Peptides against a protein of PDB entry 5HB3. Designs and how they scored, part 110

Target 1, 150 residues: chain A of PDB entry 5HB3
Amino acid sequence: RQMQDRCMSEYNQRIRNAPEGSIDPFRMACYKIIGRCDLSNRSLDGLQTDVNDWIWLQFNLARETDRSLELAGESYGLAELQASIREIGLKHFPKTAAEDTNGSFGMFFYLQILAGMFEQAIAYLYPFSYVDAVHFAIALTYYGLLRPVD

## One batch from the design tools (peptide; made by RFdiffusion4, then SolubleMPNN)

Design b1_p25_4_s4 (from b1_p25_4, 11 letters changed)
Fold by OpenDDE base, seed 3:
Structure b1_p25_4_s4 (fold): chain B 150 residues (1-150), chain A 25 residues (1-25)
Amino acid sequence: as target 1 above (150 residues)
Amino acid sequence: GLTEEQIKEMHERGTEWLEELRKLF
């Protein structure tokens, strides 16, 4: 709590005193991600990012907001997010290698991992890339994130 | 980072799932 307060104080001082655009974009990103400063604005100006980076950022910033909302009783919970990701997958992503015309299976795997759907992500990846699925399964098991099927 | 305009452009290029994902955040 004390560290967060100091970060917010420093952030507010810099945004008030520094000319617009003069702050290092990477430093600004650190204030957003680590300091949770001004999370109402989720854009990172001055940084070159792709879709993968944007998705990663949104998941991380949303999780921080959700924690505060959970305490307030107005939470879009993890379970609802996971359900939504599942629905997006069913609607927009290939279910088999034969259906994968755009090579988008990796994106859905990525989304499931970010949403904490580890068992489902591995099961999904397996028919597309056996070797990769096994490697991820081993890694996730090592870190205690994958539960063995009994 | 990706601006709202850039995201809109991506949606127009056939990434409809991204619009649905954006609504979750």
Scores: peptide ipSAE 0.325, ipTM 0.749, DockQ to the pose 0.068
Fold by OpenDDE base, seed 1:
Structure b1_p25_4_s4 (fold): chain B 150 residues (1-150), chain A 25 residues (1-25)
Amino acid sequence: as target 1 above (150 residues)
Amino acid sequence: GLTEEQIKEMHERGTEWLEELRKLF
């Protein structure tokens, strides 16, 4: 708690008082990751990040902890992450095979798998690639991650 | 939370990620 409070204090102080351009983006990133500061902003300002970095950040910030112990506004768990993935899917990925032009459906499938949205992932993939959907469904079922409908 | 560049990258690498998943399963 003491460490978190200190991180939060320093984070807020630097954001408010530091001269423009003087803030080390990596330091701020550390405050966010370690101190869980300002989780409403799940991006690393001032840093050039690729897709892998973004994915890493989202899952790293997500925590399965007792929400009652977290400060107001600083709660971010799997449910919130899954909601974010759904939103991204709705905004940026093809809904049907006809909308797909370069296989981008695969990326959204991947994101859903990472987020544990297995049933939704398979359902999404099926109209794009029947063979892949069946293959992954079998595999996920084998490992107990996909529950067949009774 | 995604930048336009990240979104573009996601689309460009979609097939690549699918291939990687095929290797995993």
Scores: peptide ipSAE 0.257, ipTM 0.840, DockQ to the pose 0.896
Fold by OpenDDE base, seed 5:
Parts: C-alpha cells; sequence; structure tokens
Structure b1_p25_4_s4 (fold): chain B 150 residues (1-150), chain A 25 residues (1-25)
C-alpha cells in the first residue's frame, strides 16, 4: 500500500508538472501496473507492444475492476469473463489438432490461463501438445492452481 | 499498446476474436 501511495503521488506530480509527452513511457507503465494509477486509461502511450503484451496488460489492469464489480454485485465479474472467454474459444479457436491450421491453439490456451481457467486450459492443450500440457500441469499443481483428477 | 488501427489490421488477418476480447475490457 505504501508503494502504491508513493506511485500515485509521483504520477500525479509528473502529470501536472511535466511537459506533455516528456514522461518516459516505461515509467508510465510502471505507474499503471505497479501503482494502479489512472486505470481509466488502458493504453500505454508511446509504447509499442505486441498482441501478447497487450492482452496481458488488459487482464492485469482489469483485475481490480472486475473484482470490484463482483463485490458490488454487478452483472459482470470473473465468472462472466470466463464464460465470455469460453464462448470466444468455441467461436474462433480450434477444438482439435485436426482443426488447427494456423497454430492458434496456443493463443486460446494463453487466454484461458490469464482468465484463471487452469483445468480447462490444460485439458484444452493436452490433445495439441501432450508434453507442454504435462509441464504446465506440473507447474500449476506446484503453485496450488490445479487440482488433479483421475 | 495496440492502437485501434493495429487491432483492426489484425482483425482483417483473421483475428476477429481480438475485437470481441477488447470489448470485455
Amino acid sequence: as target 1 above (150 residues)
Amino acid sequence: GLTEEQIKEMHERGTEWLEELRKLF
């Protein structure tokens, strides 16, 4: 909390006092990710990132908002997000290795992991890459994120 | 981050799921 307060203070000071466009984009990213500053702005101006980084960023920045919505009894929370990810998967991603023509199964695996759908992610990955599925299963189990079943 | 133009370009390359995903955040 102390770190967040300090980040917020620095962020506000720089936004008010620094010339426009003079703030280091990487520093700005730190303020947003670590300090949770100005989360209404989900873009990192001045930083060029790939799709993987962008996706990670969106999930990272949204986590507190999503949780807050759940606690407030709003109509959209983690469960709804996971449902949406599932629907996206059904619509846009291969169900089996035979359907995979562009190697996009990895992206859906990535989305499921970010959404906390660990068991489903491993189950999905298994027919595409047995070795990778086993490795991730071991890691997730080690961190208590996966409950193995018979 | 990704601009709307970049996302649109990716969408045109067969990544329609990105637009659906973007709407979730």
Scores: peptide ipSAE 0.325, ipTM 0.752, DockQ to the pose 0.082
Fold by OpenDDE base, seed 4:
Structure b1_p25_4_s4 (fold): chain B 150 residues (1-150), chain A 25 residues (1-25)
Amino acid sequence: as target 1 above (150 residues)
Amino acid sequence: GLTEEQIKEMHERGTEWLEELRKLF
């Protein structure tokens, strides 16, 4: 809590008062990650990040915390992350097998699985790879993660 | 919050992911 308070204070001060480009982007990243500052912006501006970094950040920021206890005044949980992933899918990934050219559907499947969107993930994968979808459906069902239709 | 480069990487990793997926079965 003490660390979070300090991060929030420093983040707000620097965002408001510091000239653009004068702030260490790594420091800003720390404020965001530790202090959960400015959760509406879930990117690390000024830093070159790859997909792994992006994924890591999204899931680290997606915490199930009571908003009343969060100094940031913003809530970003699993539901919001899932919504974000849905939007990413709509914008950047193939919707049908005919649209897929390089197996990119696998990445979106992966993202959905990571976000616990198991039913949607299987449904999405099915038209691209029936065999894979069935195998994962069986596995997910076995571990109680997939809800079969009764 | 995704850059074009990240999107490209995601597509590329999709292929890799698919390959790894198939190794499991």
Scores: peptide ipSAE 0.267, ipTM 0.841, DockQ to the pose 0.656

Design b1_p25_5_s1 (from b1_p25_5, 11 letters changed)
Fold by OpenDDE base, seed 4:
Structure b1_p25_5_s1 (fold): chain B 150 residues (1-150), chain A 25 residues (1-25)
Amino acid sequence: as target 1 above (150 residues)
Amino acid sequence: VDFSGEPRPPKLLPRLEEKIKELLS
């Protein structure tokens, strides 16, 4: 807790007062992860990151909604992560097979699976690849991860 | 991280569930 408080203090001081370009992006990332600073901004500026880096960060920052344990008073749980994934899906991924030109549907499927959006992931994959959707549905059902309608 | 208390996504589509049941039976 003392470390978290120090991280928050340093993060806030640097973000407000540091000269442009003088902040070590890796140091800021450490403050973000350890101190859970500024959870409303879940991106790491100044770092070259890919989708895997992004999703890794989201999961590290995600917690159950218990504000009593958060010094920053900010909450970011699985529901918020799922909402974010839905949003990026709407903006950056194909909605139909006709829109897919580079096979990016697989990445969005992957993100949904990671976030526990199993039913939605299968439903999304189905029009792109019936065979793959059925295979994943069988696997998810085997592990009890798909929720029955009844 | 424990998300056991988080709400679950929507239920599986009826047609797909039926197909899965058929394939697994």
Scores: peptide ipSAE 0.024, ipTM 0.514, DockQ to the pose 0.016
Fold by OpenDDE base, seed 1:
Structure b1_p25_5_s1 (fold): chain B 150 residues (1-150), chain A 25 residues (1-25)
Amino acid sequence: as target 1 above (150 residues)
Amino acid sequence: VDFSGEPRPPKLLPRLEEKIKELLS
């Protein structure tokens, strides 16, 4: 793809040659998204972002790949995103209702749902809100998104 | 993102599944 190659070229050129503070962060974001440049850095430096922006970026950068191709170079798919969400959850979100001081459990539930981590999301929500967990579980079951017990 | 081809997390807890079945019956 010509556009992708151009973005990659310009991104690399600017990263190497541009004076400090002279790079438009929005432009760099475009290069990263379109050109898939520097996928090891999945953040937007110099921009004010929230959790929604972060998760949006992760999904845009993620690609479904064959496991066999992952060994050949850098790869970032849904599995890696899910791993990242798990890690963030362990570091930044409450594990029990007793640890929840700001009601942030809902955000982690939301992130897990977005990433297709349905069973884990429900399991996580259950101790915080039994009623909500049951309601979501019913809905997810209706759509065939929850795996039954063996 | 296509979720269908990705590994799934652990299955639903038995007690919760039973509760769902109860409510959907």
Scores: peptide ipSAE 0.048, ipTM 0.566, DockQ to the pose 0.016; fails the geometry check
Fold by OpenDDE base, seed 2:
Structure b1_p25_5_s1 (fold): chain B 150 residues (1-150), chain A 25 residues (1-25)
Amino acid sequence: as target 1 above (150 residues)
Amino acid sequence: VDFSGEPRPPKLLPRLEEKIKELLS
């Protein structure tokens, strides 16, 4: 708790008082990850990141905690992460095979799988790649990650 | 993070479910 409070204090102080461009982005990242500061902004400004970095960050920030116990006054759990993934899917990924020009459907499938959105992931993949959807569906069913087939 | 407790769609696409059923039967 003391460490978190210190991180939050330093984070807020730097965000408010530091000259533009003078803040070490890695330090700020540490405050965000360790101190859970400013969870409404779940990006790492000033750092070059890819989708893997992004999803890693989301999972690290996500906590299964009682909302009433969140010290930061902000709650971010798996449900919120899943909502975020749905949102980015709607905005940044192809919805149909006809819209797929660069094969990016696979990335969105991957993100959904990581977030435990198994049924949605398979449903999404199916129109793009029947074979892959079937294979993953079988595997997920085998491990009990899909709901039972009627 | 525990994924088991999160709400999910109840069913897959009917065609896919049928195919899975066929393959697993």
Scores: peptide ipSAE 0.027, ipTM 0.499, DockQ to the pose 0.015
Fold by OpenDDE base, seed 5:
Structure b1_p25_5_s1 (fold): chain B 150 residues (1-150), chain A 25 residues (1-25)
Amino acid sequence: as target 1 above (150 residues)
Amino acid sequence: VDFSGEPRPPKLLPRLEEKIKELLS
């Protein structure tokens, strides 16, 4: 807790008072990850990151806790992450096979799987690849991760 | 972190569920 408080203090100080271009993005990233600073901004500014880095960060920042008990005063859980994934999907990924030009549907499928959005992931994949969707569905069902219809 | 209490997305599409059941039978 002492470390987190210090991180938060330093993060806030730097973000507010540091001269332009003087902020070490790696240090700021450390404050965010370790100190859970500024959880409303779940990105690493000034760093070159890819989707894997992004999703890794999301999971590391995600917590299932009461907002009142969160040290940072902010809450970001799996539900919020799933909502973010949905939003990203709507904005940046093909909705149908006809919209797919570079096979990016697979990445969105992957993100949904990582976020535990199994039913939606399978439903999404199905029109792109029936065979793959069925195979994944079988596997997920085998492990009890896919909910049947009522 | 255990997110077991988090809400799940909608259930599997009926037609797909039927296909899965067929393949797993």
Scores: peptide ipSAE 0.024, ipTM 0.504, DockQ to the pose 0.016; fails the geometry check

Design b1_p25_5_s2 (from b1_p25_5, 10 letters changed)
Fold by OpenDDE base, seed 5:
Structure b1_p25_5_s2 (fold): chain B 150 residues (1-150), chain A 25 residues (1-25)
Amino acid sequence: as target 1 above (150 residues)
Amino acid sequence: VDFSGTPAPPKLLPKLNKYIEELLS
């Protein structure tokens, strides 16, 4: 908590007082991750990141703790992340093979799997790759991660 | 499970970040 408080204090001070572009992006990233500052901005500004960095950040910032203990005053858990992924899917990923112009369906499948959205992931993958969907479904069922469906 | 071969569109991440920020605002 002391470290978190310090990070929050430093973050707020720098955001308010530092000249634009003078703050080290890596330092700001530390404040965000450790101090949980400004959780409405779930990106690492000023850093070159990829989708793996993005999803890693989302999981690290996601908390299922007592809201009263959250110093940021914001709550964002796995359920909210899953909801966000669903909405992202609706807007930014193809629904059918005909809509897939860049082969991005695999990325959305990946994101859903990482977020524990196994049934939705398999259902999504099925029209793009029947064989892969079946194989993943079998594997997930074997490990008890997928519910049997008729 | 290996996802190393999963395609990642170059401009997807900025759009996702923007959308997430909007949802959390």
Scores: peptide ipSAE 0.020, ipTM 0.488, DockQ to the pose 0.076
Fold by OpenDDE base, seed 1:
Structure b1_p25_5_s2 (fold): chain B 150 residues (1-150), chain A 25 residues (1-25)
Amino acid sequence: as target 1 above (150 residues)
Amino acid sequence: VDFSGTPAPPKLLPKLNKYIEELLS
């Protein structure tokens, strides 16, 4: 708690007082991850990140801490992350094979799987790759992650 | 599906981040 308060204080001071571009992006990342500072800004500006880095950050920020214990008035959990992924999918990923110009459907499938959106992920994959969707459905069912639809 | 070949187009990440920021704002 003391560390979080300190991180919040330092983060706010640096954002307000530091010249633009003078703040180490890694330091800012640490304040976000450890101090949960400024959760509204989930980008790591100035860092070269890939999709794995992005999703890792989202999961770290999406701590289901009891909303009652988060000193930060901003709560971001798995449900909010899943909602964000859904919205991203609607705007930035192909809905049909005909819309897929770059093969990006696989990335959205991957993001949904990582976020535990298994049923939605399979439903999304099905029109792009029937065979793969069936194989994943079987595997997920085997591990009890997919409820068999009667 | 070869997921190894699905590098998120480098351009998607900045767009995704921007969109997430817009959603949270």
Scores: peptide ipSAE 0.018, ipTM 0.469, DockQ to the pose 0.078
Fold by OpenDDE base, seed 3:
Structure b1_p25_5_s2 (fold): chain B 150 residues (1-150), chain A 25 residues (1-25)
Amino acid sequence: as target 1 above (150 residues)
Amino acid sequence: VDFSGTPAPPKLLPKLNKYIEELLS
């Protein structure tokens, strides 16, 4: 609690008083992750990150807590993350093989797998790579992660 | 699945971040 309060205080002070881009992005990231400051901003501006860094951040920010104790906009769990990934998919990734010009379907498949969206991931992969989709489906079923089709 | 053929993450992340910010605003 003391650390969180300190982070919140410092974050608020810096965000209001410091010129844009003058604050160490890593410090700001620490305030966000540890202090849960400004969870409405789920990106790390000023840092060079990849998809792994991005998804790692999303998982760290996704916490199931008593929402009644959190400020508006500070509640974010796995369900919200999955919803965000779905929206990202709709806007930024190919829906069919014909739309895929750069092979980005694999990245969206990867994101869905990491977020535990197994059925959706397999369904998405199927039109791009039938063989791979079948192999993943078998593996996921073996580990009890994929629900059988009705 | 070979993910090595996917676009470099830095090309997509700025767009994704922008969308997320817009969605949450």
Scores: peptide ipSAE 0.018, ipTM 0.463, DockQ to the pose 0.077
Fold by OpenDDE base, seed 4:
Structure b1_p25_5_s2 (fold): chain B 150 residues (1-150), chain A 25 residues (1-25)
Amino acid sequence: as target 1 above (150 residues)
Amino acid sequence: VDFSGTPAPPKLLPKLNKYIEELLS
């Protein structure tokens, strides 16, 4: 709690007062992750990021916590992350096997799994790889994560 | 197939990154 408050304070101070380009992007990232400040802006300016970095950040920032319990007064939940992943999927990933030119379906499947979108992930994977979809469905069911007979 | 650790295809990365930046802004 004390660390979180400090991070929020320092983050806000630096954002407001520091000269452009003088702030260590990694430090700012730490403030954001630990302090959970400015969650509406989830970008890490000044860092070279890829999809793995992005998803890592999203999961670190996403909390299944009641907003009323969030000390920062703001929250970024799993629902918002799932919405973002869905949008990314619609725009950037193949919808059918015929559209898949580079095998990227696996990445979108992975993102959905990470976001707990298990039913959707399996449904998405099915037309690309029936066997894999079935295997994952069995595994997810075993762990109680998939509700096939919902 | 284990999808863990599967990298995004190179062709997808630039476009995806751009969109991610837009979403995060």
Scores: peptide ipSAE 0.013, ipTM 0.418, DockQ to the pose 0.105

Design b1_p25_5_s3 (from b1_p25_5, 10 letters changed)
Fold by OpenDDE base, seed 1:
Structure b1_p25_5_s3 (fold): chain B 150 residues (1-150), chain A 25 residues (1-25)
Amino acid sequence: as target 1 above (150 residues)
Amino acid sequence: VDFSGEPAPPKLLPKLEKYIAELLA
């Protein structure tokens, strides 16, 4: 708790008082990940990150701790992560095969699978690749992760 | 998250399959 308070204090001080561009983005990332500072901003500003880095960060920030134990009124769990992925999907990924110019549908499928959104992932993949969707559906069902629709 | 600058997502399906296989082993 004492360490977290110190991290929060330093983080806030640097954000407010540091000249623009002078803040080491890696240091700020450490405050965010270790100190759980400013969880409302779930991006690493000033760092070149890919989708894997992004999703890794989201999972690290999303702690399924009892909301009662988090002193900071900001709770970010799996449900919030799933909501974020849905929003990203709506904004940045193709809805149909006709809209897919870059083959990015696979990335959104991947993100949904990582977030445990199995039914939605299969439903999304189906119009892009029927064969792949069926294979994944079989596998997910075998492991009890996909609820069979009667 | 701005994905416009990210390299063409690798055909993630084979990679995803491998990843899932690794998680399940």
Scores: peptide ipSAE 0.020, ipTM 0.383, DockQ to the pose 0.062
Fold by OpenDDE base, seed 2:
Structure b1_p25_5_s3 (fold): chain B 150 residues (1-150), chain A 25 residues (1-25)
Amino acid sequence: as target 1 above (150 residues)
Amino acid sequence: VDFSGEPAPPKLLPKLEKYIAELLA
C-alpha cells in the first residue's frame, strides 16, 4: 500500500507538473504497471512496442478482483481485456474461411486462448481447421478448461 | 495451420500491428 501510494503520488505529480517528454518513459511505465496509475490510459508513450508488449501489458494491467476493493480507483479486468480482443477480432481478423486470404485466423485463435476465451477460440478455429480445433478441444477439456455444450 | 509444430505464435498482419502500435502510442 505504501509503495502504491507513492507511485500514484509521483505519477500524478509528474503528469501535472513535468514538461511533455521530460519524464523517463520506463519510469512512467513502472508507475502504471506497479502502481496501477491512470489505468484508463494503457499506452506507453516514448517506448517502442510490439504486439507482444501490448498483450503483456494488457495481462499485467488486468486484475481479477472486486471492483469495490480496487485500490487504484480504476479497474481493468479480464472481462475488459476479452472485450478488447473481441473488438480486435471483429475489425482485423477473418470471420470465415472464405474471408481468410492470409491465414491470419491462427493469431486470433491464439489471442483468444491467451485471454481464456476457450470456448470461443475453439468455435472460431473449427471452420478454419477442423483437425486443430478438435485437438485443442480435447486438450482443453482434459485440463478442465473447456465446457462442452450438448 | 498445424499448431502442434509451431513453437511461436503466428505473425500478425501489418494492419493489425499498426493498430496495436497506435493503441500503445
Scores: peptide ipSAE 0.021, ipTM 0.430, DockQ to the pose 0.049
Fold by OpenDDE base, seed 3:
Structure b1_p25_5_s3 (fold): chain B 150 residues (1-150), chain A 25 residues (1-25)
Amino acid sequence: as target 1 above (150 residues)
Amino acid sequence: VDFSGEPAPPKLLPKLEKYIAELLA
């Protein structure tokens, strides 16, 4: 709580009083990640980032906390992350084997698994790799993570 | 696709990489 309060104070002070682009981008990133400041703005200005940084950031920002307890009145949970992954999938990943040119379907499968979207992940993988989908389905079912269709 | 151990992630589509970069910038 003390750290969060301090982060919020510093973040607000710097955002309001400092010229644009004059603040250390890494410091601002720390305020966002640790202090959960301005969660609606997911951009990290002045930083070079890749997909690994993106997914890492998403998981760190995702919290299953009561919205009423959020200091800034902002919340971002697993459900919102899953929604984001679905959106990314629709826009940037192949929907059929015929659309796949570089094997990128595996990445989307991976992202869905990380986000706990197990049923959707298996359903997605099935037309690309039947054998792999079956193997993962068996494993997920064994651990009670997959809810089979009746 | 090999998912055993720590498989290397598949290469991203250039469009996706660009999109992510824009979101994070």
Scores: peptide ipSAE 0.018, ipTM 0.427, DockQ to the pose 0.049
Fold by OpenDDE base, seed 5:
Structure b1_p25_5_s3 (fold): chain B 150 residues (1-150), chain A 25 residues (1-25)
Amino acid sequence: as target 1 above (150 residues)
Amino acid sequence: VDFSGEPAPPKLLPKLEKYIAELLA
């Protein structure tokens, strides 16, 4: 608790009072990850990150615990992450094979699988690759991760 | 939910492309 409070205090102080360009982005990242500060902004400002860094951050920030136990006073769980992935999909990924110009559908499929959105992932993959969708559906069903449809 | 900070349209990274290819094989 004391560590959490210190992180929050320093984070807020620097955000408010630090001279422009003087904030160490790595230090701020530590406050966010360890101190769980400002979870409404789930990015690492001032750092160049890729999709792997982003998804790693999202999972580390996600909590499936009682909201009352969240020291940051903010709640961000798997459900919120899944919602974010849905929004990203709507904005940045092809919705149909006709829209797919660079084969990026696989990335969105991957993100959905990582987030446990199995049914949606299979449904999304189906129009792009029927055979692959069927194979994944069979495997996921076998491991109890996909609910069979009548 | 605040969706700020979401990445730009991601490109399929080479290592991820390989991983997906392996998954789909």
Scores: peptide ipSAE 0.013, ipTM 0.398, DockQ to the pose 0.037

